# Peptides against a protein of PDB entry 3NZW: the designs that were tried, part 74

Target 1, 212 residues: chain A of PDB entry 3NZW
Amino acid sequence: TTTLAFRFQGGIIVAVDSRATAGNWVASQTVKKVIEINPFLLGTMAGGAADCQFWETWLGSQCRLHELREKERISVAAASKILSNLVYQYKGAGLSMGTMICGYTRKEGPTIYYVDSDGTRLKGDIFCVGSGQTFAYGVLDSNYKWDLSVEDALYLGKRSILAAAHRDAYSGGSVNLYHVTEDGWIYHGNHDVGELFWKVKEEEGSFNNVIG
Target 2, 222 residues: chain B of PDB entry 3NZW
Amino acid sequence: QFNPYGDNGGTILGIAGEDFAVLAGDTRNITDYSINSRYEPKVFDCGDNIVMSANGFAADGDALVKRFKNSVKWYHFDHNDKKLSINSAARNIQHLLYGKRFFPYYVHTIIAGLDEDGKGAVYSFDPVGSYEREQCRAGGAAASLIMPFLDNQVNFKNQYEPGTNGKVKKPLKYLSVEEVIKLVRDSFTSATERHIQVGDGLEILIVTKDGVRKEFYELKRD

## One batch from the design tools (peptide; aimed at target 1 A20 G47 G48)

Design b2_p25_8 (made by RFdiffusion4)
Pose (drawn by RFdiffusion4):
Structure b2_p25_8 (pose): chain A 212 residues (1-212), chain B 222 residues (1-222), chain P 25 residues (1-25)
Amino acid sequence: as target 1 above (212 residues)
Amino acid sequence: as target 2 above (222 residues)
Amino acid sequence: ASLGNHTEPFSRFAVGNFLDPSYLR
């Protein structure tokens, strides 16, 4: 698993791979590791497939309940805390999840929170989570500028997940892109590494090691 | 010490067609190197045009299928006999499984039917509720032998248009019920050849807008 | 820029012995 989300001039970019594993067994190449909490809230998934899916789906119900009660969209900070506090209640029980809650509110602007099953909750501009996180950090950190165009930022996020899908035996499948502005999230497609790799290699001249 | 889990072998397979779906499983039940039964059904019609199989530790698989069938019964009681759509059944199974997160049903579960558009649908589950909708899925003992074959023959993976220099992928035309039954039977004869926990019989449940049909085929008994 | 503390793959539990070569002919 490799997931990343980063803030920049044009909002937030979220990118994830789609591989699921059972050890060295590739369980699936087509899993959705991003959950659309609502039109302005996204959650990323890494760790235990069932823990992430179950609790993030539950988080969506909790956020919806907040809107009905308060007649107002829930903040990114509060939404990430609901999950952070829930996971903390289960500390020591073996839950396994590296998560990112990304969204936009007039009150907060573009906002990213890292939340994991250890109970850690961190606000930040850049996060990579999962077994492939270091591979994504290598490409993303060396090409990141706050002033990236929406187009360049979408590409960097996509390229970073691709670097992780190549080097991490536990990451791969396809790349799912998202862009977050004050008008909500915009889905930017599912890119199969099976074709995305060769295309990027030719067009970019990178991945110079692998013989084509 | 006491081990609450056992392994009863068996293999299950699910393929979705355009307007049908199938869920197949061998009828052999095993413990270690012995055969408990050569015919012990493991794929069930749960009503509302849904078939399901929870494969792994059979006691857990039975308890789960029994609990789900009772769930469909109560769904009718509580919602004016509304039909439980396959997507709804999948989310329901997720809660049933995750409900035992800390003492799991040790099963790999697959369900099949049609979605609300009448299209074929297959859902497969992790032991603790992780699930996804798919075109096909192999579960159980021979899953590692069969899933690669299905990726090739069902989703045409690694296959290209001849003479296109590997540039054009084989189109994803869709399989008929006849072509699917062939892939299923071949899958199980192959699995019976290479895996000692697979054999005796093969039982397929076919689901269409007209309901659930069953077909049975013998397998090698060695 | 910071790395997450969580480095585990998006994993599912294995069921049975479908990867055990001892049950292959």

Design b2_p25_8_s1 (made by RFdiffusion4, then SolubleMPNN; from b2_p25_8, 14 letters changed)
Fold by OpenDDE base, seed 3:
Structure b2_p25_8_s1 (fold): chain B 212 residues (1-212), chain C 222 residues (1-222), chain A 25 residues (1-25)
Amino acid sequence: as target 1 above (212 residues)
Amino acid sequence: as target 2 above (222 residues)
Amino acid sequence: MQLSSYTGAFAVRKVGRFLDPSILK
């Protein structure tokens, strides 16, 4: 798995691969590793698919309850804290979760929190999470600027996941791409890694380790 | 080490068509190398045009299916006999599975039916309740033999238009029910040849807007 | 019971590993 999220002048880019594995078995190439909690809040999943899918869906319910009770959208900080508190209660039980909670509120602006099943909760501008994270960081860090255009930022997210998919055997399938703004998240499509790879190679003249 | 789980073998397969879905399973039930039954159905009509199979440890599978059937019953009680949609069924089954997260049902679960738009739907679950809607899925003992075949024959993976030098992929299209049945039969006959835990009989449940139809075919009994 | 002990052929779906904190420094 490779997931990433980063803040820039235009909001947040979230990009993830779609491969799930069971040992050496490729269980799926089409897993949705971004969970749409609500129109303004995204969760990413790494680790156990069921753990992430179940508890982030649960988180969505908690966020909805907050809205009903408080008559206001939940903050990214509060949403991530709810999840963090939950996984902390299960600490030692064997949950496997590496998640990013991404959203945009007026009071917070574009915000990313990393939450994992070890109890870590971090606020930050750039996170790559998964077995392919170091490959993604290599591309992302080399090209990241706060002043990226939306187009360039989207491409950078996609390109970083592609790099990870190329090098990490546990990442692949396709790239799911999101742009988060104050008006909510926008889905920017599913990009098959096989097709994307050859396109990028041709256009960039990159991936020269592959002959074709 | 205490092992509460058994493995009763078998294989199941789901394929979604345009306006239908198929869920098939062999009827062999085995423990170790001993055939317990040559006809023990493992694909069930659960009502509301939903068919379900939980393949692996049969005791767990049966328990899960019974719980789901009960869930359907209570859904009707609580919601004025409203039909349970396939997506809601999937969510419900997730909760059933994840409710035993720390002592899981030792099964691979597949359900099939029609979505709310009348299109074929197949959902697959891991033992602890992660689920995904897919066009096809194999589960059980011979899943590793069948799934690559389905990738090739249902989703046309690694197939290209002739004369294009591999530059044009074979276009995706829905398969007819007849084509799907042929693929299912070929899958199971092939799996039976190569896996001892698959065989005896093949039961296919076909879900359409008109309801659930069952077909049965003999497999090798070796 | 630990999942790893009993998953066998019916292994749970995994979607990778966690953050390496050292990368953030």
Scores: peptide ipSAE 0.237, ipTM 0.811, DockQ to the pose 0.053
OpenDDE base, seeds 1, 2, 4, 5: peptide ipSAE 0.223, 0.231, 0.225, 0.211; ipTM 0.783, 0.801, 0.799, 0.793

Design b2_p25_8_s2 (made by RFdiffusion4, then SolubleMPNN; from b2_p25_8, 13 letters changed)
Fold by OpenDDE base, seed 4:
Structure b2_p25_8_s2 (fold): chain B 212 residues (1-212), chain C 222 residues (1-222), chain A 25 residues (1-25)
Amino acid sequence: as target 1 above (212 residues)
Amino acid sequence: as target 2 above (222 residues)
Amino acid sequence: MQLSSYTGAFAVPAVGKFLDPSILK
C-alpha cells in the first residue's frame, strides 16, 4: 500500500493505490483505500484491511452523530481524536492501522492528521503511509512546493503513487485521486497503473529502466 | 501448540451478471488427504434472494451461515418482513466476522444476489470482515488457480482489440448466464485436475429476479 | 487463506487482506 496526503495553497491532495495482498498473493487490485466519511472529510487506509475498513466506517458513524447532536460538522481534530482514542483502547491487541484523516472546516482550514494503531496522532502538512511510503516521499519531497497549482498538485500526488507502485510490490492496481477544498472533497478519478505508467513514461521520458 | 482450526478444502466461485448472479461451489469435504464427503453442499440460499458460502474450515463456515440466516430472520421480525438488501447483508456479515476479530472464523466468504437496481452483485469477505463488491471472486483451495482465469475471462484483463497494437483494450461487457455457467464449469473442471481438495460435484446457485435456481454437475471423483 | 503466522496474546492466526504487510515482518 501507498497512501499520501499533502497540504498546499489550493487545499489538500489525497492519493492512494488500490492493491491488497495476503503474503505474496494479490488479493485485490481494486480496494477502496479512501473512505468518504462526509462531503468534507476523508480517511485513508493502510495496514489490515478489515481493521481500517471497520473502524473508519465506525468513525463515520461517530462523525454523523456529532453533526446530529451539535448541529455542526465535526472538526478534523475531533474526528481524528475519536479514532486515536479508539485504537489506543486496543493498544497491544494487534490492530494494524495507518490512517490519515483529511478534511476542511471553517475554523481549522485544510487539515491532515496521521493516526496509527501504535497510538500516534500527528498533525502535519505532508504524509506518506504504507509499505511504499519511502518511494512516494522520494518523488513528493523532491517536487513539493506550497505554491503548486491545483493541476500540478494533483499530478504530483498521482505521480508519487505511481513511483511507489513501480517499486513496491505491495502497491499497485490504480491510483485514486482526491482534491479537498473548503467546498468539500472532489474525486479526480481512478487511474489504472498499467495505463498510467506508459503514459507518464512517454510524456516525461521517465522510467528509463523499463524498455517498452 | 494447539491449532483450533481445520481445513476442509473445497472451492467457491461467484460471478455477477447484468441481471443475475452466480455462486458456485464444489461438494467435496476433505480433511488432510481423506475425503469426508463427496456431497456436502456449501452454498446456501439464505432467503431474500441472497446466496452465501463461507469456505475454509467447515465448522466455522456453518456457524457463520447459521448466524447470518438467523440475522435475516430477526431482520424480518424487526422491520415488518422487509427484504434485506444485498449491501445491508454485506455490512451485517462484516459485523459477524469482525465480532470475532481476535478469534476469527477461518473462512473466505462470498455472497451473491441482486442489488437494489436489479443488477447482479457479488461481495467477498476476508476472515475478519474486510469486504468488497466485485464482478467475480474465487475462494478456497483452488482460488489461486481460478482467480487469474476469471481476471482474463470475466474482466478481460490483458485482452486487446486485434490490430490495435495493444493500445485498445477489449471492452468490458456483461456475460450471459449461459456464458457464466460455461466459465464456472471450466473453472471447476480445471481446478479439479490440479487440486486434490476440489472435485466430486459442482453445485451452482443462480440468482435472478425470479428467485434462486440450482444446477448440479458431476466432477471427477478422484 | 494461509495459516502461516500467529499474532496477539493467544497466538491467533494473522489472516485477512493487508494494505501494509509490515505487521507480518
Scores: peptide ipSAE 0.249, ipTM 0.778, DockQ to the pose 0.051
OpenDDE base, seeds 1, 2, 3, 5: peptide ipSAE 0.221, 0.227, 0.228, 0.247; ipTM 0.770, 0.783, 0.784, 0.776; seeds 1, 3 fail the geometry check

Design b2_p25_8_s3 (made by RFdiffusion4, then SolubleMPNN; from b2_p25_8, 12 letters changed)
Fold by OpenDDE base, seed 4:
Structure b2_p25_8_s3 (fold): chain B 212 residues (1-212), chain C 222 residues (1-222), chain A 25 residues (1-25)
Amino acid sequence: as target 1 above (212 residues)
Amino acid sequence: as target 2 above (222 residues)
Amino acid sequence: MQLSTFTGPFAVEAVGHFTDPSYLK
C-alpha cells in the first residue's frame, strides 16, 4: 500500500493505490483505501484491511452522531482524536492501522492528521503512509511546493503513487485521487497503473529502467 | 501446541451477472489426505435471496453461516419482515467476523445476490471481516488456480481487440447465465485435476429475481 | 490462510509546518 496526503495553496490532495495482499498473494487490485466519511472529510487506509475498514467505518458513525447532536460537522481534529483514542485503547492488542484523516472546516481550514495503531497522532502538511511510502516521498518531496496549481498538485499526487507502485510490490492496481477544498472533496478518478505508467513514461521520458 | 483450527479444503466461486449472481462450491470435505465426505454442501440459501459460503475450516464456516441465518431472522423480527439487502448483509457479516478479530473464523466468505437495483452482486471477506464488492471471486484451496482464470475470462484481463497491437482492451461486458455456468464448470473441472482437496461434486446456486435455483454436477472422485 | 492487508510495515517520516502560517494558529 501507498497512501499520501499533502496540503497546498489549493487545499489537500489525497492519493492512494488499490492493491490488497495476503503475503505474496494479490488479494485484490480494486480496493478502496479511502473512506468518504462525509462530503468534507476523508480517511485513508494502510495496514490491516479489516482493522482499517472496520474502525474507520465506525469513525464515520461517530462523526455522524456528532453532526446530529451538535448540529455542525465534526472538526478534523476531533474526528482524528476519536480514532486515536479508540486505537489507544487497543494498544498492544495487535491492531495494524496507518491512517490519515483529511478534511476542511471553516474553523480549521484544510487539515491533515496522521493516526496509527501505535498511538501516534500528528498534524502535518505532508504524509506518505504504507510500504511504498519512501518511494512516494522520493517523488513528492522533490517536487512539492506550497504554490502548486491544482492541476500540478493532482498530478504530483498521482505521480508519487505511480512511483511507489513501480517499486513496491505491495502497491499497485490503480490510483484513486481526491482534491479536498472548502466546498468538500472532489473525486478525480481511478487511474489504472498499467495504463498510467506507459503514458507517464512517454510524456516525461521517465522510467528508463523499463524498455517499452 | 494446541491448534484450534482444522482445514477441510474445498473451493468456492462467485460470479455476478447483470441480473443474476452465482455462488458455487465443491462438495468434497477432507482432512489432510482423508476424504471425510464426497457430498457435504457448503453453499447455502440464507433467505432474502442471499446465498452464502464460508470455506476453510468447516466447523467455523458452519458456525458463521448459522449466525448469519439467525441475523436474517432477527432482522425480520426487528424491521417488520423487511428484506435484508445484500449490502446490509455484507455489513452484518463484517461485524460477525470482526467480533472474533482476536480468534478469527478460519474461513474465506463469499455471498451472492442482487443489489437494490436488481444487479448481480458478489461480496468477499477475509477471515476478520475486510470486504469488497467484486464481479468475481474464488476462495478456498484452489483459489490460486481459479482466480487468474476468472480475471481473464470474466474481467477480460490481458485481452485486447484484434488488430490494435495491444492498444485497445477488450471491452467489459456481462456474461449470460449459461456462459457463467460454463466458466464455473470449467474452473472446477480444472481445479479438480490439479488439487487433491477439490472434487466429487459441484453445487451451483443461481440467484435471480425469481429466487434461488440449484444445479449439481459430478466432478472427478479421485 | 492469510489476513488481507493493505501494506507492510510503515513509519512516520515527515512532519512539516512550512506552509500556510494560518494553519498554526
Scores: peptide ipSAE 0.081, ipTM 0.750, DockQ to the pose 0.031; fails the geometry check
OpenDDE base, seeds 1, 2, 3, 5: peptide ipSAE 0.031, 0.066, 0.047, 0.058; ipTM 0.733, 0.769, 0.750, 0.734; seeds 1, 2, 3, 5 fail the geometry check

Design b2_p25_8_s4 (made by RFdiffusion4, then SolubleMPNN; from b2_p25_8, 13 letters changed)
Fold by OpenDDE base, seed 5:
Formats: C-alpha cells, sequence, structure tokens
Structure b2_p25_8_s4 (fold): chain B 212 residues (1-212), chain C 222 residues (1-222), chain A 25 residues (1-25)
C-alpha cells in the first residue's frame, strides 16, 4: 500500500493505490483506500483492511452524530481525536491501522492528521503512509512546494503513487486521486497503473530503465 | 496444543452478470486427507434474493450463515417486511464478522444478488470483515488456481484487440448466463484435477429478478 | 492461531504498513 496526503496553496491532495495483499497473494487490485467520511472529510487506509474499513466507517457515523447534535460540521482535529481515542482503547489488542484524516473547516483551514493503531496522532503538511511510502516521499519531496498549482499538485500526487507502485511489490492496481478544498473533496478519477506508467514514461521521458 | 480451527476445504466462486449473479461451490467436505462428505452444500439462499457462502472451517461458516439468515428475519420484523438490499446485507455481514475480530470466523465469505438497480452484484469478505464489491471472486482451497482464470475470462485481463500491437485492450462486456455457467463449470472441473480438496459435486445458485435457481453438476470423485 | 500469520486463502487482507517516523521532515 501507498497512501499520501499533502497541503498546498490550493488545499489538500490525497492519492492512494488500490492493491491489497495476503502474503504473496494479490488479493485485490481495486480496493478503495479512501473512505469518504462526509463531503468535507476523507480517511485513508493502510494496515489491516478490515480494521481501517470498519473503524473509519464507524468514525463517519460519529462525525454525523456530531453534526446532528452540535448543528455544525465536526472539526478535523476532533474527528481525528475520536479515532485516536478509539484505537487507544484497543491498544495492545492487535489492531493494525495507519490512517490520514484529511479535511477542511473554516476555522482550521485545510488540515491533515495522521492516526495509527500505536496511538500516534500527528498534525502535518505532508504524509506518505504504507509499504511504498519511501518511494512516494522520494518523488513528492523532490517536487513539492507550497505554491503548486492545482493541476501540478494533482499530478504530483498521482506521480508519487505511480513511483511507489513501480517499486513496491505491495502497491499497485490504480491511483485514486482527490482534491480537498473549502467546498469539499473532489474525486479526480481512477488511474490504472499499467496505462498510467506508459503515459507518464512517454510524456516525461522518465522510467528509462524500462524498455518499450 | 488446542487448535480451535479446522479446514474443511472446498472452493466457491461468484460472478456478476448484467442482470444476474451466480454463486457456486463444490460439495466436497474434507478434513486433512479424509473426505467427510461428497455432498455437503455450502451455498445457501438466504432470502430477499441473496445467496451466501462462507467457505473454510465449516462450523464457522454454518454459524455465520445462520446468523445472517436470522439478521434477515429481524430486518423484516423491524422494517415492515422491507427487502434487505445487497449492499445493506454486505454491511451487516461485515459487522457479524468484525464482531469476532479477535476470534474470527475462519472463512472466506461471498454473497451474490442484485443491486437496487437490478444489476448483478458480488461481494467478498475476508475473515474479519473487510469487503468489496467485485465482478468476480473465487474463494477457498483452489481460489489461487481459479482467480487468475477469472481475471482473464471475466475481466479480459491481458487481452488485446487483434492487429493493434497490444495498443487496444479487449473491451469489457457483460457475459451471458450461459457463458458464466460455462466458465464456472470449467473452473471447477479444472480445479478438481489439481486440488484434492475440490470435487464430487458442483452446486450453482443463479440469482435473477425472478428469484434463485439451482443447478447441480457432477465433478470427479477422486 | 493468528490469522495474520496464515498466507493461504484465509489470510486477512492487508493494505500496507504504518508511517515510518524516521522519514518525517
Amino acid sequence: as target 1 above (212 residues)
Amino acid sequence: as target 2 above (222 residues)
Amino acid sequence: MQLSSYTGAFAVREVGNFLDPSILK
């Protein structure tokens, strides 16, 4: 798995691969590793698929309850804290979760929290999470700047996941791409890694170690 | 040391069509190298046009299916006999599985039916309740033998239009019920030849808007 | 029995690992 999220002048880019594995077995190439919690809030999945899928869906319910009770959208800080508190209660039980909670509220602006089952909760501008994270960081860090255009930022997110999919055997399938703004998240499609690789190679003149 | 899990072998397979879905399973039940039964059905009609199989440890599978059937019953009681949708069924099954997250049901679960638009639907689950809607899925002992075949024949993976030098992929299209049944039969006959835990009989449940139909075919009894 | 240790048909689905804090900027 490779997931990433980063803040820039235009909001947040979220990009993830879609491969799931069971040992050496490719269990799926089409897993949705982004959970749409609400129109303004996204959760990413790394670790155990069931743990992430179950508890992030649960988180969505908690966020909705907050909205109903408080008559306002939940903050990204509060949403991530709910999840963090939950996993902390299960600390030592064997949950496997590495998630990013990404969203936009007027009071916080674009916000990313990393939350994992070890009890870590971090606010930050750039996170890559998964077995391919180092490959993604290599591309992302080399090209990141705050002043990226939306177009360039989307491409950078997609390109970083592609790099990870290329080098990490546990990442692949497709790239799911999101842009989070003040008006909510926008889905920017599913990009098959096989097709994307050759397209990028041709357009950039990159991946020259691969013939074709 | 006590092992709470057994493995009763077998294989299951789901394929979604345009306006139908199939869920198939062999009828062999085995422990180690001993065949317990040559006809032990493992694919069930659960009502509301939902078929289900939980393949692996049969005791866990049966328990899970019974719990789901009970869930369907209670859903009707609580919601004025409203039909349980396939997506809601999938969510319910996730909760059943994840409710035993720390002592899981030792099964690979697949359900099949029609979505709310009348399109064929297949959902697959891991032992702890992660689930995904897919066009096809093989589960159980011979899943590793069958799944690549399904990738090629259902989703047309690695197939290209002739004369395009690999530049144009074979277009996706729905398969007919006859084509799907043929693929299922070929899958299980092939699996039976290569895996000792698969054989004896093949039961196929076909879900359409008109209900659930069952078909049975003999497999090799080796 | 740990299902996570089983690499056969009954293995749980995995979607990667955790953040490596050592690579955080």
Scores: peptide ipSAE 0.236, ipTM 0.811, DockQ to the pose 0.054
OpenDDE base, seeds 1, 2, 3, 4: peptide ipSAE 0.229, 0.223, 0.231, 0.232; ipTM 0.818, 0.816, 0.814, 0.814

## One batch from the design tools (peptide; aimed at target 1 A22, target 2 P127)

Design b2_p26_1 (made by RFdiffusion4)
Pose (drawn by RFdiffusion4):
Structure b2_p26_1 (pose): chain A 212 residues (1-212), chain B 222 residues (1-222), chain P 26 residues (1-26)
Amino acid sequence: as target 1 above (212 residues)
Amino acid sequence: as target 2 above (222 residues)
Amino acid sequence: KMRGKTVKELFEEAEEQAKEDAKYFP
């Protein structure tokens, strides 16, 4: 698994791979590691497939309950805390999740929270989570500027997940892109590495190792 | 010490067609190197046009299928006999499985039917509730032998248009019920050849708008 | 012929991998 989310001039970019594993067995190449909590809230998934999916779906129900009660969209900070506090209650029981809660509110602007099953909760501009996180950091960190165009930022996020899908035996499948503005999240497609790799290699001239 | 889990072997397979779906499984049940039964059904019609199989530790698989069938019964009781759609059944199974997160049903579960648009649907589950909708899925002992074959023959993976210099992928034309039954039977004869826990018989449940039909085929008994 | 891996063994491997996958390295 490789997931990333980063803030920049144009909002937030979220990118994830779609590989699921059972050890060295590729269980699936078409899993959804991003959950659309609501029109302005996204959650990313890494770790235990069931723990992430179950608790992040539950988080969506909790956020919806907040809106009915408070007649107001839940903040990114509060939404990430609900998950952070829930996971903390289970500390020591073996839950396994590296998560990112990304969204936008007038009150907070573009906002990113890293939340994991250790109970760690961190606000930040850039996060890469999962077995392939360091591979994504390598490409993302060396090309990141706050002033990236929406187009360039979307590409960097995509390229970074691609770098991870290439080098990490536990990452791959396809790349799912998202862009977050004050009008909510915008889905930017599912890009199969099976074609995305060769295309990027030709157009970019990178991946100069692998023989084509 | 006491081990609450055992392995009863078996292999299951699910393929979704445009307006149908199939869930197949061998009828052999095993413990270690012995055969407990050559015919012990492992794929079930749970009502509302849903078939399911929970493969792995059979006691757990039976408890789960029994609990789900009772769930459909109560769904009707509590919601004015409304039909449980396959998507709803999948989320329900997720909660049943995750409910035992700390003492799991040790099973790999697959269900099949039609979605609300009448299209074929297959769902597969992780032991603790992780699930996804798919075109096809192999589960159980021979899953590692069969899933690669299905990726090739069902979803045409790694296959290209001849003479297109590997540039044009083989189109994703869709399989008929006849073509699917062939792939299923071939899959199980192959699995029976290479995996010692697969054999004796093959039972297929076909689901259409008209309901659930069954077909049975003998397999090698060695 | 072969015996392969059980659902339980695969699940244990998946949990171990999930633990590693969930680790965050600043």

Design b2_p26_1_s1 (made by RFdiffusion4, then SolubleMPNN; from b2_p26_1, 11 letters changed)
Fold by OpenDDE base, seed 5:
Structure b2_p26_1_s1 (fold): chain B 212 residues (1-212), chain C 222 residues (1-222), chain A 26 residues (1-26)
Amino acid sequence: as target 1 above (212 residues)
Amino acid sequence: as target 2 above (222 residues)
Amino acid sequence: KVRGKSVRELYEEAQEVAKKSAEFIP
């Protein structure tokens, strides 16, 4: 798995691969590793597929309950705290989760929290999470600027996942890409890694270790 | 080392068509190298035009299917006999599986039916309840043999239009029920040849708007 | 005890089996 999220002048970019594995077996190439919690909140998935899918869906329900009770959208901080508190209660039970809660509220602005099953909760501007995270960081950190255009930021997110998909055997399938703004998240499509690879190679003149 | 789980072998396969879905399974039940039964159905009509199979440890599979069937009944009681949708069924099954997260059902679960638009739907589950809607899925002992075949024949993976130098993929299209049945039969016939835990019989449940139809075919009995 | 193992041991073993059989998105 490779997931990433970063803040920039235009909001938040979220990009994820879509491969699931069971040992050496590729279980799926089409896993949705982004949970759309609400129109303004996204959760990312790394680790146990069931753990992430179950609890992030549960989180969505909790966020909806908050909205119904409080007559306002839940903050990213509060949403991430709910999840963090939940997984902490299961600490030692064997949950495997590496998640990012990404969203935009008027109060907080664009916000990213990392939450994992070890009980870690971190606020930050840039996170890559999963077995391919180091590959993604290599590309992302080398090209990241706060002042990126939306177009460049989207491309950078996509390109970083592609790099990880290329080098990490546990990442691949496709890139799902999101842009989060004050008006909510925007889905920017599913990009097959095979097609994307050749396109990027041609356009950038990159990946020269692969004969085209 | 003591294993709390058995493994009863077998293989299951789901394929979604445009306005139908198929869920198939062999009828062999085995423990280690001993065939317990040559005809033990493992694909079930659960009502509301939903078919289900949970392949792996048969005791767990049976328990899960029974629980789901009960859930369907309760749903009707609570919702004035409203039909359970396939997506709601999938969510329910997730909760059943994840409810035993720390002592999982040792099964690969597949359900098939029609979505709310009347389109064929197949959902697959891991032992702890992660699920995905897919066009096709193989599960069980011979899944590793069948799934790549399905990738190629259902999803047209690695197929390109002739004369395009591999630049144009074969377009996706729905398969007819006849084509799907053929693929299922070929899959199980081939799997039976290469896997000792697959064989004896093939039961296919076909879900359409008109209900569930069952077909049976003989497999090798060796 | 079930089959000579404690319930705890059975759960631990089940956890290991689940880790191997469950889909992982590392």
Scores: peptide ipSAE 0.167, ipTM 0.782, DockQ to the pose 0.070
OpenDDE base, seeds 1, 2, 3, 4: peptide ipSAE 0.031, 0.030, 0.066, 0.037; ipTM 0.617, 0.768, 0.764, 0.766; seeds 1, 3, 4 fail the geometry check

Design b2_p26_1_s2 (made by RFdiffusion4, then SolubleMPNN; from b2_p26_1, 11 letters changed)
Fold by OpenDDE base, seed 2:
Structure b2_p26_1_s2 (fold): chain B 212 residues (1-212), chain C 222 residues (1-222), chain A 26 residues (1-26)
Amino acid sequence: as target 1 above (212 residues)
Amino acid sequence: as target 2 above (222 residues)
Amino acid sequence: KILGKSVRELFEQAQAVAKESAKFIP
């Protein structure tokens, strides 16, 4: 798995691969590793698919309940704290989760929290999570700047996942790409890694370790 | 060491069409190297045009299917006989599976039906309740043999238009029910040849707007 | 103590099965 999120002048970019594995078996190439919690809030998934899918869906329900009770959308801080508190209660039970809660509220602006099953909760501007995270960081950190255009930021997110998919055996399938703005998240499509790889190679003259 | 789980072998396969879905399973039930039954159905009509199979440890599979059938019954009671949608069924099954997260059902679950738009739908589950809607899925003993075949023949993976030098992929298209049944039969016939836990019979449940029909085919009885 | 060992063993086995057979998105 490779998931990433980063803040920039235009909001948040979220990009993820779509491969799931069971040991050496590729279980799926089409897993949705982004959960759309509400129109302004996304959750990413790494680790146990069931753990992430179940609890982030549960989180969505909690966020909706908050909205109904408080007549206001839940903050990204509060949403991430709910999840963090939940996984902390299960500490030692064997949950496996590495998640990013990404969203926009008027109070917070664009915000990213990292939450994992070890009880870690971190606020930050850039996170890569998964077995391919180091590969993604290599590309992302080398090209990241706050002043990226939306187009360049989207491309950088996509390109970073592609790099990870190329080098990490546990990452691949496709890139799902999101842009989070003040108006909510926008889905920027599913990009098959096979097609994307050849396109990028040709356009950039990159990936010269592959002949053809 | 005590193993609470058995393995009853077998294989299941789901394929979604445009306006239909298919869920198929062999009828062999085994323990280790012994055939317990040559005809033990493992694909079930659960009502509301939903078919289900939970393949692996048969005791767990049967328990899960019974619980789901009961869930369908209660859904009707609580919601004025409203039809359970396939997506809601999938969510319900997730909760059934994840409710045993720390002592899982040792099964690979697949359901098939029609979505709310009348399109074929297949959902697959891991033992602890992660689920995905897919165009096709194989589960069980011979899943590793069949799934790559389905990738090629249903999803047209690694197929290109002739004369394009591999630049144009074969376009995705829905398969007819006849084509799907042929693929299912070929899949199970091939799997039976290479896997000892697959064979004896093939039962196919086809879901359409008109309901569920069943087809049966003999497999090698080795 | 015996029940505890059996429950622990069952739990460990269940965890092992879950880890081996469940979808993982590493």
Scores: peptide ipSAE 0.210, ipTM 0.752, DockQ to the pose 0.061
OpenDDE base, seeds 1, 3, 4, 5: peptide ipSAE 0.142, 0.198, 0.199, 0.199; ipTM 0.659, 0.758, 0.744, 0.739; seeds 1, 3, 5 fail the geometry check

